Peptides against a protein of PDB entry 2YKT. Designs and how they scored, part 15

Target 1, 231 residues: chain A of PDB entry 2YKT
Amino acid sequence: SRSEEMHRLTENVYKTIMEQFNPSLRNFIAMGKNYEKALAGVTYAAKGYFDALVKMGELASESQGSKELGDVLFQMAEVHRQIQNQLEEMLKSFHNELLTQLEQKVELDSRYLSAALKKYQTEQRSKGDALDKCQAELKKLRKKSQGSKNPQKYSDKELQYIDAISNKQGELENYVSDGYKTALTEERRRFCFLVEKQCAVAKNSAAYHSKGKELLAQKLPLWQQACADPS

## One batch from the design tools (peptide)

Design b1_p12_1_s4 (made by RFdiffusion4, then SolubleMPNN; from b1_p12_1 with E1P)
Fold by OpenDDE base, seed 2:
Structure b1_p12_1_s4 (fold): chain B 231 residues (1-231), chain A 12 residues (1-12)
Amino acid sequence: as target 1 above (231 residues)
Amino acid sequence: PEPENPWPELPE
Protein backbone atom coordinates (compact mmCIF):
# COMPACT_ATOMS: atom_id res chain seq x y z
CA SER B 1 0.00 0.00 0.00
CA ARG B 2 0.95 3.65 -0.33
CA SER B 3 1.24 4.03 3.42
CA GLU B 4 3.39 0.94 3.75
CA GLU B 5 5.74 2.12 1.06
CA MET B 6 6.04 5.54 2.59
CA HIS B 7 6.63 3.93 5.96
CA ARG B 8 9.50 1.90 4.57
CA LEU B 9 10.98 5.01 3.01
CA THR B 10 10.76 6.84 6.31
CA GLU B 11 12.47 4.08 8.21
CA ASN B 12 15.15 3.89 5.55
CA VAL B 13 15.97 7.57 5.99
CA TYR B 14 16.49 7.11 9.71
CA LYS B 15 18.47 3.98 9.06
CA THR B 16 20.68 5.81 6.58
CA ILE B 17 21.40 8.56 9.08
CA MET B 18 22.18 6.11 11.84
CA GLU B 19 24.15 3.57 9.85
CA GLN B 20 25.77 5.68 7.14
CA PHE B 21 25.84 9.36 8.02
CA ASN B 22 26.82 9.17 11.68
CA PRO B 23 29.62 6.65 11.23
CA SER B 24 30.91 8.61 8.26
CA LEU B 25 30.78 11.79 10.28
CA ARG B 26 32.76 10.15 13.05
CA ASN B 27 35.34 9.17 10.50
CA PHE B 28 35.34 12.69 9.11
CA ILE B 29 36.04 14.04 12.59
CA ALA B 30 38.85 11.55 13.06
CA MET B 31 40.39 12.51 9.74
CA GLY B 32 40.05 16.15 10.73
CA LYS B 33 41.94 15.51 13.94
CA ASN B 34 44.67 13.78 12.00
CA TYR B 35 44.86 16.70 9.61
CA GLU B 36 45.09 19.12 12.51
CA LYS B 37 47.85 17.11 14.10
CA ALA B 38 49.82 17.02 10.89
CA LEU B 39 49.54 20.77 10.44
CA ALA B 40 50.59 21.31 14.02
CA GLY B 41 53.57 19.16 13.28
CA VAL B 42 54.41 21.32 10.29
CA THR B 43 54.22 24.40 12.46
CA TYR B 44 56.58 22.90 14.98
CA ALA B 45 59.07 21.80 12.37
CA ALA B 46 58.91 25.19 10.71
CA LYS B 47 59.77 26.87 13.98
CA GLY B 48 63.00 24.95 14.16
CA TYR B 49 63.86 25.81 10.59
CA PHE B 50 63.26 29.51 10.97
CA ASP B 51 65.00 29.64 14.32
CA ALA B 52 67.99 28.31 12.49
CA LEU B 53 67.48 30.97 9.85
CA VAL B 54 67.59 33.61 12.58
CA LYS B 55 70.92 32.19 13.63
CA MET B 56 72.20 32.65 10.11
CA GLY B 57 70.94 36.21 10.24
CA GLU B 58 72.87 36.79 13.43
CA LEU B 59 76.04 35.60 11.78
CA ALA B 60 75.45 37.90 8.84
CA SER B 61 74.92 40.81 11.19
CA GLU B 62 78.24 40.06 12.83
CA SER B 63 80.04 39.99 9.50
CA GLN B 64 81.84 42.98 8.06
CA GLY B 65 80.55 42.67 4.54
CA SER B 66 77.07 41.17 4.92
CA LYS B 67 75.43 43.11 7.74
CA GLU B 68 72.45 44.22 5.71
CA LEU B 69 71.74 40.65 4.71
CA GLY B 70 71.32 39.88 8.37
CA ASP B 71 68.32 42.17 8.47
CA VAL B 72 66.89 40.48 5.41
CA LEU B 73 67.19 37.07 7.02
CA PHE B 74 65.55 38.38 10.18
CA GLN B 75 62.69 39.77 8.13
CA MET B 76 62.24 36.46 6.40
CA ALA B 77 62.01 34.70 9.72
CA GLU B 78 59.62 37.29 11.11
CA VAL B 79 57.28 37.07 8.15
CA HIS B 80 57.24 33.34 8.54
CA ARG B 81 56.45 33.71 12.23
CA GLN B 82 53.47 35.85 11.37
CA ILE B 83 52.28 33.35 8.80
CA GLN B 84 52.62 30.53 11.30
CA ASN B 85 50.67 32.50 13.87
CA GLN B 86 47.86 32.79 11.38
CA LEU B 87 48.03 29.09 10.73
CA GLU B 88 47.80 28.34 14.42
CA GLU B 89 44.79 30.57 14.71
CA MET B 90 43.16 28.80 11.82
CA LEU B 91 43.87 25.44 13.43
CA LYS B 92 42.33 26.51 16.70
CA SER B 93 39.26 27.62 14.87
CA PHE B 94 39.23 24.41 12.90
CA HIS B 95 39.30 22.44 16.10
CA ASN B 96 36.86 24.49 18.13
CA GLU B 97 34.36 25.53 15.52
CA LEU B 98 34.22 22.40 13.42
CA LEU B 99 35.62 19.29 15.04
CA THR B 100 34.47 19.83 18.60
CA GLN B 101 31.01 20.88 17.59
CA LEU B 102 30.57 18.00 15.19
CA GLU B 103 31.81 15.60 17.82
CA GLN B 104 29.31 16.91 20.33
CA LYS B 105 26.46 16.62 17.87
CA VAL B 106 27.25 13.14 16.66
CA GLU B 107 27.65 11.81 20.20
CA LEU B 108 24.18 12.99 21.11
CA ASP B 109 22.58 11.98 17.87
CA SER B 110 22.42 8.25 18.43
CA ARG B 111 20.14 8.65 21.39
CA TYR B 112 18.03 11.25 19.71
CA LEU B 113 17.54 9.31 16.51
CA SER B 114 16.72 6.12 18.31
CA ALA B 115 14.07 7.87 20.31
CA ALA B 116 12.68 9.70 17.32
CA LEU B 117 12.47 6.56 15.24
CA LYS B 118 10.89 4.63 18.07
CA LYS B 119 8.30 7.31 18.58
CA TYR B 120 7.44 7.31 14.91
CA GLN B 121 7.25 3.53 14.76
CA THR B 122 5.08 3.32 17.82
CA GLU B 123 2.58 5.81 16.53
CA GLN B 124 2.60 4.38 13.04
CA ARG B 125 1.93 0.92 14.41
CA SER B 126 -0.79 2.21 16.67
CA LYS B 127 -2.60 3.82 13.78
CA GLY B 128 -2.07 0.80 11.60
CA ASP B 129 -3.39 -1.56 14.23
CA ALA B 130 -6.43 0.59 14.79
CA LEU B 131 -7.14 0.55 11.09
CA ASP B 132 -6.70 -3.20 10.88
CA LYS B 133 -9.02 -3.71 13.79
CA CYS B 134 -11.68 -1.58 12.22
CA GLN B 135 -11.36 -3.44 8.95
CA ALA B 136 -11.64 -6.74 10.75
CA GLU B 137 -14.74 -5.61 12.57
CA LEU B 138 -16.35 -4.52 9.34
CA LYS B 139 -15.60 -7.90 7.83
CA LYS B 140 -17.18 -9.63 10.80
CA LEU B 141 -20.20 -7.40 10.59
CA ARG B 142 -20.66 -8.10 6.90
CA LYS B 143 -20.44 -11.80 7.52
CA LYS B 144 -23.05 -11.53 10.20
CA SER B 145 -25.29 -9.44 7.97
CA GLN B 146 -25.09 -11.95 5.14
CA GLY B 147 -26.23 -14.68 7.44
CA SER B 148 -29.03 -12.65 8.94
CA LYS B 149 -32.69 -12.62 8.04
CA ASN B 150 -32.69 -8.89 8.66
CA PRO B 151 -29.56 -7.41 7.06
CA GLN B 152 -30.96 -3.90 7.32
CA LYS B 153 -30.32 -4.08 11.03
CA TYR B 154 -26.60 -3.77 10.40
CA SER B 155 -26.64 -1.14 7.65
CA ASP B 156 -26.02 1.86 9.87
CA LYS B 157 -23.20 0.18 11.69
CA GLU B 158 -21.63 -0.87 8.42
CA LEU B 159 -21.65 2.71 7.24
CA GLN B 160 -20.04 3.79 10.47
CA TYR B 161 -17.21 1.33 10.03
CA ILE B 162 -16.71 2.37 6.43
CA ASP B 163 -16.39 5.96 7.51
CA ALA B 164 -14.08 5.04 10.35
CA ILE B 165 -11.86 3.03 8.03
CA SER B 166 -11.69 5.88 5.57
CA ASN B 167 -10.74 8.33 8.29
CA LYS B 168 -8.17 6.04 9.85
CA GLN B 169 -6.65 5.31 6.47
CA GLY B 170 -6.36 9.00 5.78
CA GLU B 171 -4.83 9.67 9.16
CA LEU B 172 -2.30 6.92 8.71
CA GLU B 173 -1.32 8.15 5.27
CA ASN B 174 -0.94 11.70 6.50
CA TYR B 175 1.06 10.63 9.51
CA VAL B 176 3.45 8.54 7.49
CA SER B 177 3.79 11.26 4.87
CA ASP B 178 4.61 13.82 7.53
CA GLY B 179 6.99 11.35 9.08
CA TYR B 180 8.84 11.02 5.82
CA LYS B 181 9.13 14.77 5.42
CA THR B 182 10.38 15.03 8.97
CA ALA B 183 12.97 12.34 8.40
CA LEU B 184 14.25 14.05 5.25
CA THR B 185 14.43 17.30 7.15
CA GLU B 186 16.46 15.61 9.86
CA GLU B 187 18.90 14.37 7.28
CA ARG B 188 19.15 17.78 5.67
CA ARG B 189 19.72 19.46 9.03
CA ARG B 190 22.82 17.37 9.55
CA PHE B 191 24.29 18.08 6.14
CA CYS B 192 23.42 21.73 6.42
CA PHE B 193 25.22 21.99 9.74
CA LEU B 194 28.28 20.38 8.24
CA VAL B 195 28.24 22.77 5.30
CA GLU B 196 27.84 25.80 7.52
CA LYS B 197 30.68 24.81 9.79
CA GLN B 198 32.88 23.98 6.85
CA CYS B 199 32.16 27.43 5.47
CA ALA B 200 33.44 28.94 8.69
CA VAL B 201 36.60 26.91 8.38
CA ALA B 202 36.97 28.01 4.79
CA LYS B 203 36.75 31.65 5.82
CA ASN B 204 39.45 31.16 8.40
CA SER B 205 41.59 29.34 5.90
CA ALA B 206 41.14 32.14 3.41
CA ALA B 207 42.30 34.62 6.01
CA TYR B 208 45.42 32.60 6.62
CA HIS B 209 46.23 32.37 2.94
CA SER B 210 45.48 36.03 2.34
CA LYS B 211 47.71 37.17 5.16
CA GLY B 212 50.56 35.03 3.98
CA LYS B 213 50.21 36.21 0.42
CA GLU B 214 50.12 39.84 1.46
CA LEU B 215 53.16 39.61 3.69
CA LEU B 216 55.24 37.78 1.15
CA ALA B 217 54.15 39.99 -1.72
CA GLN B 218 55.25 43.02 0.24
CA LYS B 219 58.66 41.77 1.27
CA LEU B 220 59.82 39.38 -1.41
CA PRO B 221 60.82 42.05 -3.94
CA LEU B 222 62.99 43.68 -1.30
CA TRP B 223 64.66 40.45 -0.39
CA GLN B 224 65.33 39.63 -4.03
CA GLN B 225 67.28 42.85 -4.47
CA ALA B 226 69.30 42.58 -1.28
CA CYS B 227 72.33 40.87 -2.80
CA ALA B 228 72.53 43.24 -5.73
CA ASP B 229 72.83 46.27 -3.46
CA PRO B 230 75.62 45.75 -0.97
CA SER B 231 76.02 48.39 1.71
CA PRO A 1 11.70 13.18 28.56
CA GLU A 2 12.62 12.82 24.92
CA PRO A 3 16.17 13.75 24.06
CA GLU A 4 16.61 17.09 22.39
CA ASN A 5 17.63 17.29 18.76
CA PRO A 6 21.33 18.10 18.79
CA TRP A 7 21.23 19.68 15.33
CA PRO A 8 19.96 23.19 14.71
CA GLU A 9 16.94 23.87 12.60
CA LEU A 10 17.34 24.65 8.95
CA PRO A 11 17.76 28.28 8.05
CA GLU A 12 14.72 30.05 6.66
Scores: peptide ipSAE 0.417, ipTM 0.904, DockQ to the pose 0.835
Fold by OpenDDE base, seed 1:
Structure b1_p12_1_s4 (fold): chain B 231 residues (1-231), chain A 12 residues (1-12)
Amino acid sequence: as target 1 above (231 residues)
Amino acid sequence: PEPENPWPELPE
């Protein structure tokens, strides 16, 4: 029946969220944590490299003929420091605004979804059973009327059961239809939240890249001319 | 008591 098909679709939506979406989201969070750790590792390694560059700048500053090149090397290291600070800020936001929030939600979602599905199933079954009961009673009534010397005796009750069945059928169909819409909304809420949080990540990433681009664009022409213009 | 939905409502 139409209601049975819609019921199956509704249960499948909840099943897909519990068995596909939530496990995939947990994996997404895990991969995000790995990515964060790797970027932190890059930050640490970069610090060592640019600290060594500063040492080269110190040697140039102590030289007789390359003093001005020492300043250039220091500027290169300083630009890196500023870019790295921006990266660290982005990583903090990535952790606090995306990973932590997703982890909290997915942890709570198992209990919520189980309760929501159970509530739906219980009410759907209750309405279905009530409908089946009315249909069975009508069938019994019709059997009693068949072959009776006074069939008119049962006519009013038959009409009452027909009306009750019609009303209960409509109620069941509406409930299952609303249940399906609710389930689809639950699924959409989850994807929408993910999209919104990824937008925040994208904004933070754009800020990081913009800062780096601006700093390098400003200084690179100066650095490129340094060897051609001895002091 | 029913557990609260951890996900926010859809924007309108």
Scores: peptide ipSAE 0.408, ipTM 0.903, DockQ to the pose 0.851
Fold by OpenDDE base, seed 3:
Structure b1_p12_1_s4 (fold): chain B 231 residues (1-231), chain A 12 residues (1-12)
Amino acid sequence: as target 1 above (231 residues)
Amino acid sequence: PEPENPWPELPE
């Protein structure tokens, strides 16, 4: 029946969220943590490299013929420091605004979804059982009427059951339809949240890239000319 | 008591 099909669809949505979405989201969070760790590793390694570059700048500053190149090397290290600060801000956002929030929500979601599904199933079954009961009673009444010497005495009661069945069928269909819409909304809420949080991360990532581009665009021409312009 | 939905409502 239409109601049975819609009921199966509704249950399948909840099942998909619980068995596909949530596990996939947990994996997504895990991959995010790995990515964060790798970026932190890059940050640390880069610090060592540019600290060593500063040392080269110090040596240049102590030289008689390359003092100005010392300043260039220091500027290169300073630009790196500023870019790194932006990266750290991006990582904080990535952790706090995306990973932590997703982790909290996905952890709570199993209990919520189980309860929501159970509530739906209970009410759906209740309405279905009430409908089945009315249908069974109508069938019994018709059998009784066929065996009666005066079938006309059951006509009013038969009409009452027919009306009741029609009403209960409509109520069941409406309930299941609403249930399906609710389930789809639940699924969409989860994806929408993910998209919104990724937008926030993207904004911070853009700031990191923009800062790097601006700083390098400003300084690189100067650095490229440094050897051609001895002091 | 029924658990609260951990996900926010859809934006308007």
Scores: peptide ipSAE 0.415, ipTM 0.903, DockQ to the pose 0.859
Fold by OpenDDE base, seed 5:
Structure b1_p12_1_s4 (fold): chain B 231 residues (1-231), chain A 12 residues (1-12)
Amino acid sequence: as target 1 above (231 residues)
Amino acid sequence: PEPENPWPELPE
């Protein structure tokens, strides 16, 4: 029946969230933590590299013929420091605003979904059973009427069961339909939250890249001419 | 008591 098919679809949505979405989200969080760790590693390694560059700048500053190049090397290291500070701020936001929040929600979701699905199933079954009972009673009544010498005696009661069945069928169909819409909304809520949080990450990432681009674009022409323009 | 939905409602 239409109601049975829609019921199956509803259950499949909940099943997909529990068995596909939530495990995938847990994996996404894990991959995010790995990514964060790698970026932290890059930060540390970069510090060592640019600290070494500063030492080269110190040597240039101590030279008789290359003093101005020392300042260039120091500026290169300083620009990197500013870019790195922006990266650290991005990572803090990435951790606190995305990973932590997703982790908290996914941990609570299993209990919520189980309860929601159970509630739906219980009510769906209750309505279905009530419908089945009325249908069975009508069938019994019709059997009695066919064997009776006075079938007209049962006509009013038959009409009452027909009306009851029609009403219960409509109620069941509406309930299952609403249940399906609710299930789809539950799925969409989860994806929507992920999209919104990823937008925040994207904004922070854009700020990091913009800062780096601006600083380098401003200084790079100066650095490129430093050797050709001895002071 | 029924557990609360951990996910926010959809934006309007």
Scores: peptide ipSAE 0.414, ipTM 0.904, DockQ to the pose 0.861

Design b1_p12_2 (made by RFdiffusion4)
Fold by OpenDDE base, seed 4:
Structure b1_p12_2 (fold): chain B 231 residues (1-231), chain A 12 residues (1-12)
Amino acid sequence: as target 1 above (231 residues)
Amino acid sequence: EALELEDLYPDP
């Protein structure tokens, strides 16, 4: 029936969220944590590299003929520090605004969705069983009427069952239809939340890239001229 | 308990 098909569709939406979306989201979070760790590793490695660059700048500053190049090397390290600070801010946002929030939600969502699906199934079954009972009683009544010498005796009861079936059918169809809309909304909410959180991360990432570009664009011409200037 | 959980995800 139409209601049975709609019921199957509704259950399939919940099952898709529980069995496909949520496991995939957990994997996404895990991959995000790996990415965060790798970026933290880059940060640490970069610190060592630029600390070594500072040491080269110290040596230049101690030299008689290359003192000005020491200042250039120190400026290069300082720009790196500023870029690194911006990266750390981006990573903090990535952790707190995306990963932590998704992790908290996905951890609770299995229980939430299970309860929601169970509630829907229980009510759907209750309405379905009530409809089936009325249909069965009508069928029994019709059989009794066909075997009776006075079928008119059962006419009023037959009409009552027909009306009850019609009403229960309508209630079931409406309930299942609303259930399907609710399930689709639940699915959409989850995707929308993911998109919105990714947009926030993208904005922070853009800020990191912009800051780095600006700092380097301002200083690079100065650094490129340093070796051409007489000592 | 699970039935009393608020919506985890906001309306789109």
Scores: peptide ipSAE 0.128, ipTM 0.727, DockQ to the pose 0.764
Fold by OpenDDE base, seed 2:
Structure b1_p12_2 (fold): chain B 231 residues (1-231), chain A 12 residues (1-12)
Amino acid sequence: as target 1 above (231 residues)
Amino acid sequence: EALELEDLYPDP
C-alpha cells in the first residue's frame, strides 16, 4: 500500500542517517584530527627552521659586509612568525568550532535517532493495528449480516465501520507522510550543520591565507633587492 | 514522559 511504502521510506531515511551518515561523520572527524595534527607538526617544524634563520641573521648582523642582510633575515623570520600565529588561530578554531562540536553531536545523535525512530514506529504500529482491528470487525459484521434473516439490522453499524476505516486509513497515511517529511528534515539538518561549520572553517582559512599573502607580497620585493644593493 | 529529545541539529 501507499502507506506501507511511505513507512519503508521513512525507516530507510533514519537507517541511512544512523548507518551511513553518522559513521561517515565519525570518520570525517578522525580525518580532521589527523589533518590538525599534521598542521601542528608543520607549525612546530617551522618554528625550528625560522629560529635557525634568526641565528643566521644574527651572524649577518655581526659581519662587517652583510649587516643589512641580517635585517632582511630577521624580517623573513618575523613575517613567518606572524603567518604561523594566524595558522595557530585557524587551527584553534578548526578544533573548537568544527571538530569538537561535531564530535559532541555525533555521540549523542545515535541515541536521539534511535528514540525518534522508535517513537515513530510505535505510533505507526499503533495506528496500523487500530485500522486492522476495525477492518477485522467489519469483516465479522458482514459475515453475520450474510447469515442473518434481517441484514438491515447491521447496515448502520457497517456504515460506521466503513467510515471509521476510512478515517483511520487517512490518519495513518497522514502520520506516515509527516513522519517521512520529519525524517528528511532530520537528514537535511545534519548536512546543513556540517556545511555551516565548514563555512566557518573556510572563513578562518581564507583569513590565514590572505594575511600570509599580504605580508609576503609586501616584503618579498624588498628582500629580493637586498643582495643587489652594495653594502 | 516523552523525553523531549533535545534537537542536536537545530534548524539553520
Scores: peptide ipSAE 0.155, ipTM 0.715, DockQ to the pose 0.545; fails the geometry check
Fold by OpenDDE base, seed 3:
Structure b1_p12_2 (fold): chain B 231 residues (1-231), chain A 12 residues (1-12)
Amino acid sequence: as target 1 above (231 residues)
Amino acid sequence: EALELEDLYPDP
């Protein structure tokens, strides 16, 4: 029946969220934590490299013929420090605003969806059973009427059962239809939340890249000319 | 406490 097909579709939406979306989201969070750890590792390794560059700048500053190149090397290290500070700020936001929030939500969502599906199934079954009972009672009444010498005695009761069946059928169809719309809305809300959180990540990433590009574009021409200038 | 879904996944 149309109601049975719509019921199957509704259950499949909840099943897809619980068995596909939420496990995939947990994996996404795990991959995000790995990415954060790798970027923190890059920051640490970069610090060692640019600290060594500062040491080369100190040696240049101690020389008689290369003092100005010492300042260039210090500026290179300082620009890198500013870029890394911006990266650390982005990582803090990535952790607190995306990963932590998604982790909290995905654990609570499993319980919520299970309860929501169970509530829907219980009410759907209750309405279906009430309809089946009314149909069975009408069939019994018609059998009694066919065996009776006075079938007109049952005509009013037959009409009452027909009306009750029609009302219960309509109520079941509406309930299942609303259930399907609700399930699709629940799925959409989860994807929308993910998209919005990724937009925040993209905005922070854009700020990091913009700051790095600006600082390097400003200083790089100066650094490229440093060896051409007589000391 | 029935975690209201609106708290978990607010409407955009």
Scores: peptide ipSAE 0.113, ipTM 0.711, DockQ to the pose 0.568; fails the geometry check
Fold by OpenDDE base, seed 5:
Structure b1_p12_2 (fold): chain B 231 residues (1-231), chain A 12 residues (1-12)
Amino acid sequence: as target 1 above (231 residues)
Amino acid sequence: EALELEDLYPDP
């Protein structure tokens, strides 16, 4: 029946969230933690590289013929320091605003969805059983009427059961339809939350890239001319 | 405390 098909679709939405979305979200969080760790590793490795560049700048500053190139090398290292500071701020936001919040939600959501599905199934079954009972009673009444010398005695009761069945059928169909809409809304809320948190990450990432681009665009022309200008 | 669903995933 249409009601049975819609019931199956409703259960499948909840199952998809519990069995596909939530496990995939846990994996997404794990991959995010790996990405964070790798970026932190880049920051540490970059510090070593630019500290070594500062050492080359010190040597240039001690020379008679290359003193101005020492200042260029120091500026290159300082711009990198400012870019790395912006990266650290982005990583802190990535951890606190995305990963931690998703991790807290995914653990609580498994229990919530199980309870929500169970509540829906219990109420759907209760309404279905009440409908089946009324249909069974009508069938018994019709059998009694066919075997009776006075079938008209049961006519009013037959009409009452027909009306009760129609009302219970409509109530069941509405409940299952609303249940399906609710399940789809639950799925959408989870994707919307992920999208919103990724928008925050994208904004912070854009700030990091913008700061780096601005600093390098300002200084790079000066650095490129440093060797062409005789001291 | 059972976090209500609205606390976990706000309405879009």
Scores: peptide ipSAE 0.121, ipTM 0.719, DockQ to the pose 0.536

Design b1_p12_2_s1 (made by RFdiffusion4, then SolubleMPNN; from b1_p12_2, 4 letters changed)
Fold by OpenDDE base, seed 1:
Structure b1_p12_2_s1 (fold): chain B 231 residues (1-231), chain A 12 residues (1-12)
Amino acid sequence: as target 1 above (231 residues)
Amino acid sequence: DALSLKDLYPEP
């Protein structure tokens, strides 16, 4: 029946969230943690490289003929420090605004969805059983009427069951329809939340890249002229 | 109550 088909669709939406979306989201969070760790590793490795560059700048500053190049090397290291500070801020936001929030929500959501599905199933079954009971009683009444010498005795009761069946059928169809709309909304809001959190990450990432571009664009022309400009 | 967690995700 139409109501049975829509009921199956409703259950499938909840099952898809519980069995596909949430497990995939847990994996996404795990991959995010790996990415965070790798970026932290990059920051550490970069520090070592630019600390070594500072050492080269110190040697230039101690030289008789390359003293001004020491300042250039120090500036290069300082720009790196500023870029790395911006990266660290981005990583904090990535952790606190995305990973932590998603991790908390996905665990709580499993319990919520299980309860929501169970509630829907219980009420749907209750309405279905009530409809089936009325249909069964009507069938019994019609059998009695066919075997009776006075079928007119059962006419009023037959009409009452027909009306009850019609009303219960309509109620069941409406309930299942609303249930399906609710389930689709539940699915959509989860994807929307993910999109919104990724937008926040993208904005923070853009700020990091913009700052780096700005700092390098300002200094790079000066550094490029340092060897051509005799002191 | 697990059903009270409906606000975990915002409305689209």
Scores: peptide ipSAE 0.194, ipTM 0.771, DockQ to the pose 0.838
Fold by OpenDDE base, seed 3:
Structure b1_p12_2_s1 (fold): chain B 231 residues (1-231), chain A 12 residues (1-12)
Amino acid sequence: as target 1 above (231 residues)
Amino acid sequence: DALSLKDLYPEP
C-alpha cells in the first residue's frame, strides 16, 4: 500500500543516517585528525629548516663581502614565520570549530536518532493496530449479519466501523507522510551543517593562502636582485 | 532525552 511504502521510506532515511552517514562522519573526523597531525609535523620540520636558514643569515652578516645577503636570508625566514603563524591559526580553527564540534554532535546524534525512530515506529504501529482492529471487528459483524434473520439490526454499527476505518486510514497516511518529511529534513540538516563547517574551513584556508601569496609577491623581486648588486 | 534538531545543529 501507499502508506506501507512511505513507512519503509521513512525508516530507511533514519537507518541511512544511523548506519551510513554517522559512521562515515566518524571516519571523516578521524581522517581530519590525521591530517591535522601531519600538518603539525610539517610545522615542526619547517621551523627547523628556517632556523637553520637564520643561522646562515648570521654568518653572512658577519662576513665582509656578503653582509647585505644576511638581511635577505633573515627576511626569507621572517616571511616564513608569518605564513606559519597563519597556518597555526587555521589549524586551531580546524580543530576547535570543525573536528571537536562534529565529534560531539555525532555522539549525541546516535541517541537522538534512535529515540526519534523508536517514537515514530511506536506511533505508526499504534495507528496501524487500531486500524486492523476496526477492520477485524467489521468482518466479524458482517459474518453475524449474514447469518441473522434480521440483518438490519447490524446496519448502523456496520456504518460506524466503515467510518472509523476511513478516518483511521487517513490518519495513518497523514502521520506517515509527515514522518517522511521530518526524516528528510533531519537528513538535509546534517548535510547542511557539514557544508557550513567546510565553508568555514575554506575561508580560513583562503586567508592562509592569500597572506602567503601577498608576502612572497612583495619580497621575491627584492630577493632575486640581491646577488646582482655589488657588495 | 530532550534533544532537538536545533540543539544538535544550531542555526548560525
Scores: peptide ipSAE 0.049, ipTM 0.708, DockQ to the pose 0.483
Fold by OpenDDE base, seed 5:
Structure b1_p12_2_s1 (fold): chain B 231 residues (1-231), chain A 12 residues (1-12)
Amino acid sequence: as target 1 above (231 residues)
Amino acid sequence: DALSLKDLYPEP
């Protein structure tokens, strides 16, 4: 029946979220944590490199003929420090605003979806059982009427059961239809949440890239001329 | 804010 098909579709949406979406989201979070760890490693390695660059700047500053190049090397290290600080800020946001929130949400969602599905199934079955009961009673009434000397005695009751069946069928169809719409909305909300959180990540990433571009664009021409214009 | 079951996917 149409109601049975729509019921199956509804259950399949919940199953897809529970068995496909949520496990995939857990994997996404795990990959995010791995990415964060790798970037933290980059941060540590960068610090060592630019600290060594500062040491070269100190040596230049102590020289008789290369003092001005010491300042250039210090500026290079400082700009990269600022870029790295921006990366660390982005990573902090990535962790706190995306990974942590998704992790908390996905763990709670399993319980939520199980309860939602169970509620739907219980009510759907209740309505279905009530319909089946009315259909069975109508069938019994018709058998009794066929064996009676006065079939007209049962005509009013037969009409009542027919009306009750029609009403219960309509109610079941509406309930299942609404259930399907609800399930699809739940699925869409999960994807929308992911998109919104990823948009926040994209904004933070854009800020990191913009800051780096601005700082380097400002200083790079000066640094490139430092050796051509000896003091 | 503490994430609760009721707050997971609120209605728009």
Scores: peptide ipSAE 0.162, ipTM 0.757, DockQ to the pose 0.306
Fold by OpenDDE base, seed 4:
Structure b1_p12_2_s1 (fold): chain B 231 residues (1-231), chain A 12 residues (1-12)
Amino acid sequence: as target 1 above (231 residues)
Amino acid sequence: DALSLKDLYPEP
């Protein structure tokens, strides 16, 4: 029946979220944590490199003929520090605004979806069983009427069952229809949340890239000229 | 304002 098919579709939406979306989201979070760790690793490695560059700048500053190049090397390290600070801010956002929130959400979602599906199934079954009962009683009544010497005795009761069946059928169809819309909304909400959180991360990433570009664009021409200038 | 986790998953 139409109601049965729509019921199956509704259950399948919940099952897809529980069995496909949520496990995939957990994997996404895990991959995000790995990515965060790798970026932190880059940060640490870069610190060592630019600390070594500072040491080269110190040596230049101590020389008689290369003192000005010491300042250039220090500026290079300072620009790196500023870029690194921006990266750290981006990573904090990545952790706090994406990973943590998704992790908390996916943990709560298992219980929520189970309860929601169970509630829907219980009510759907209740309405279905009530309909089936009325249909069965009508069938019994009709059999009794066919075997009776006075079939007209059962006519009013037959009409009552027909009306009850019609009403219960309509209620079931409406309930299942609303259930399907609700399930689709639940699915869409989860994807929208993911998109919104990714947008927040993207904004912070853009800020990191912009800051780096600005700082380097400002200083690079000066650094490139340093060796051409008389000592 | 960002919705709280409770707001995102109300009790059914």
Scores: peptide ipSAE 0.039, ipTM 0.693, DockQ to the pose 0.103

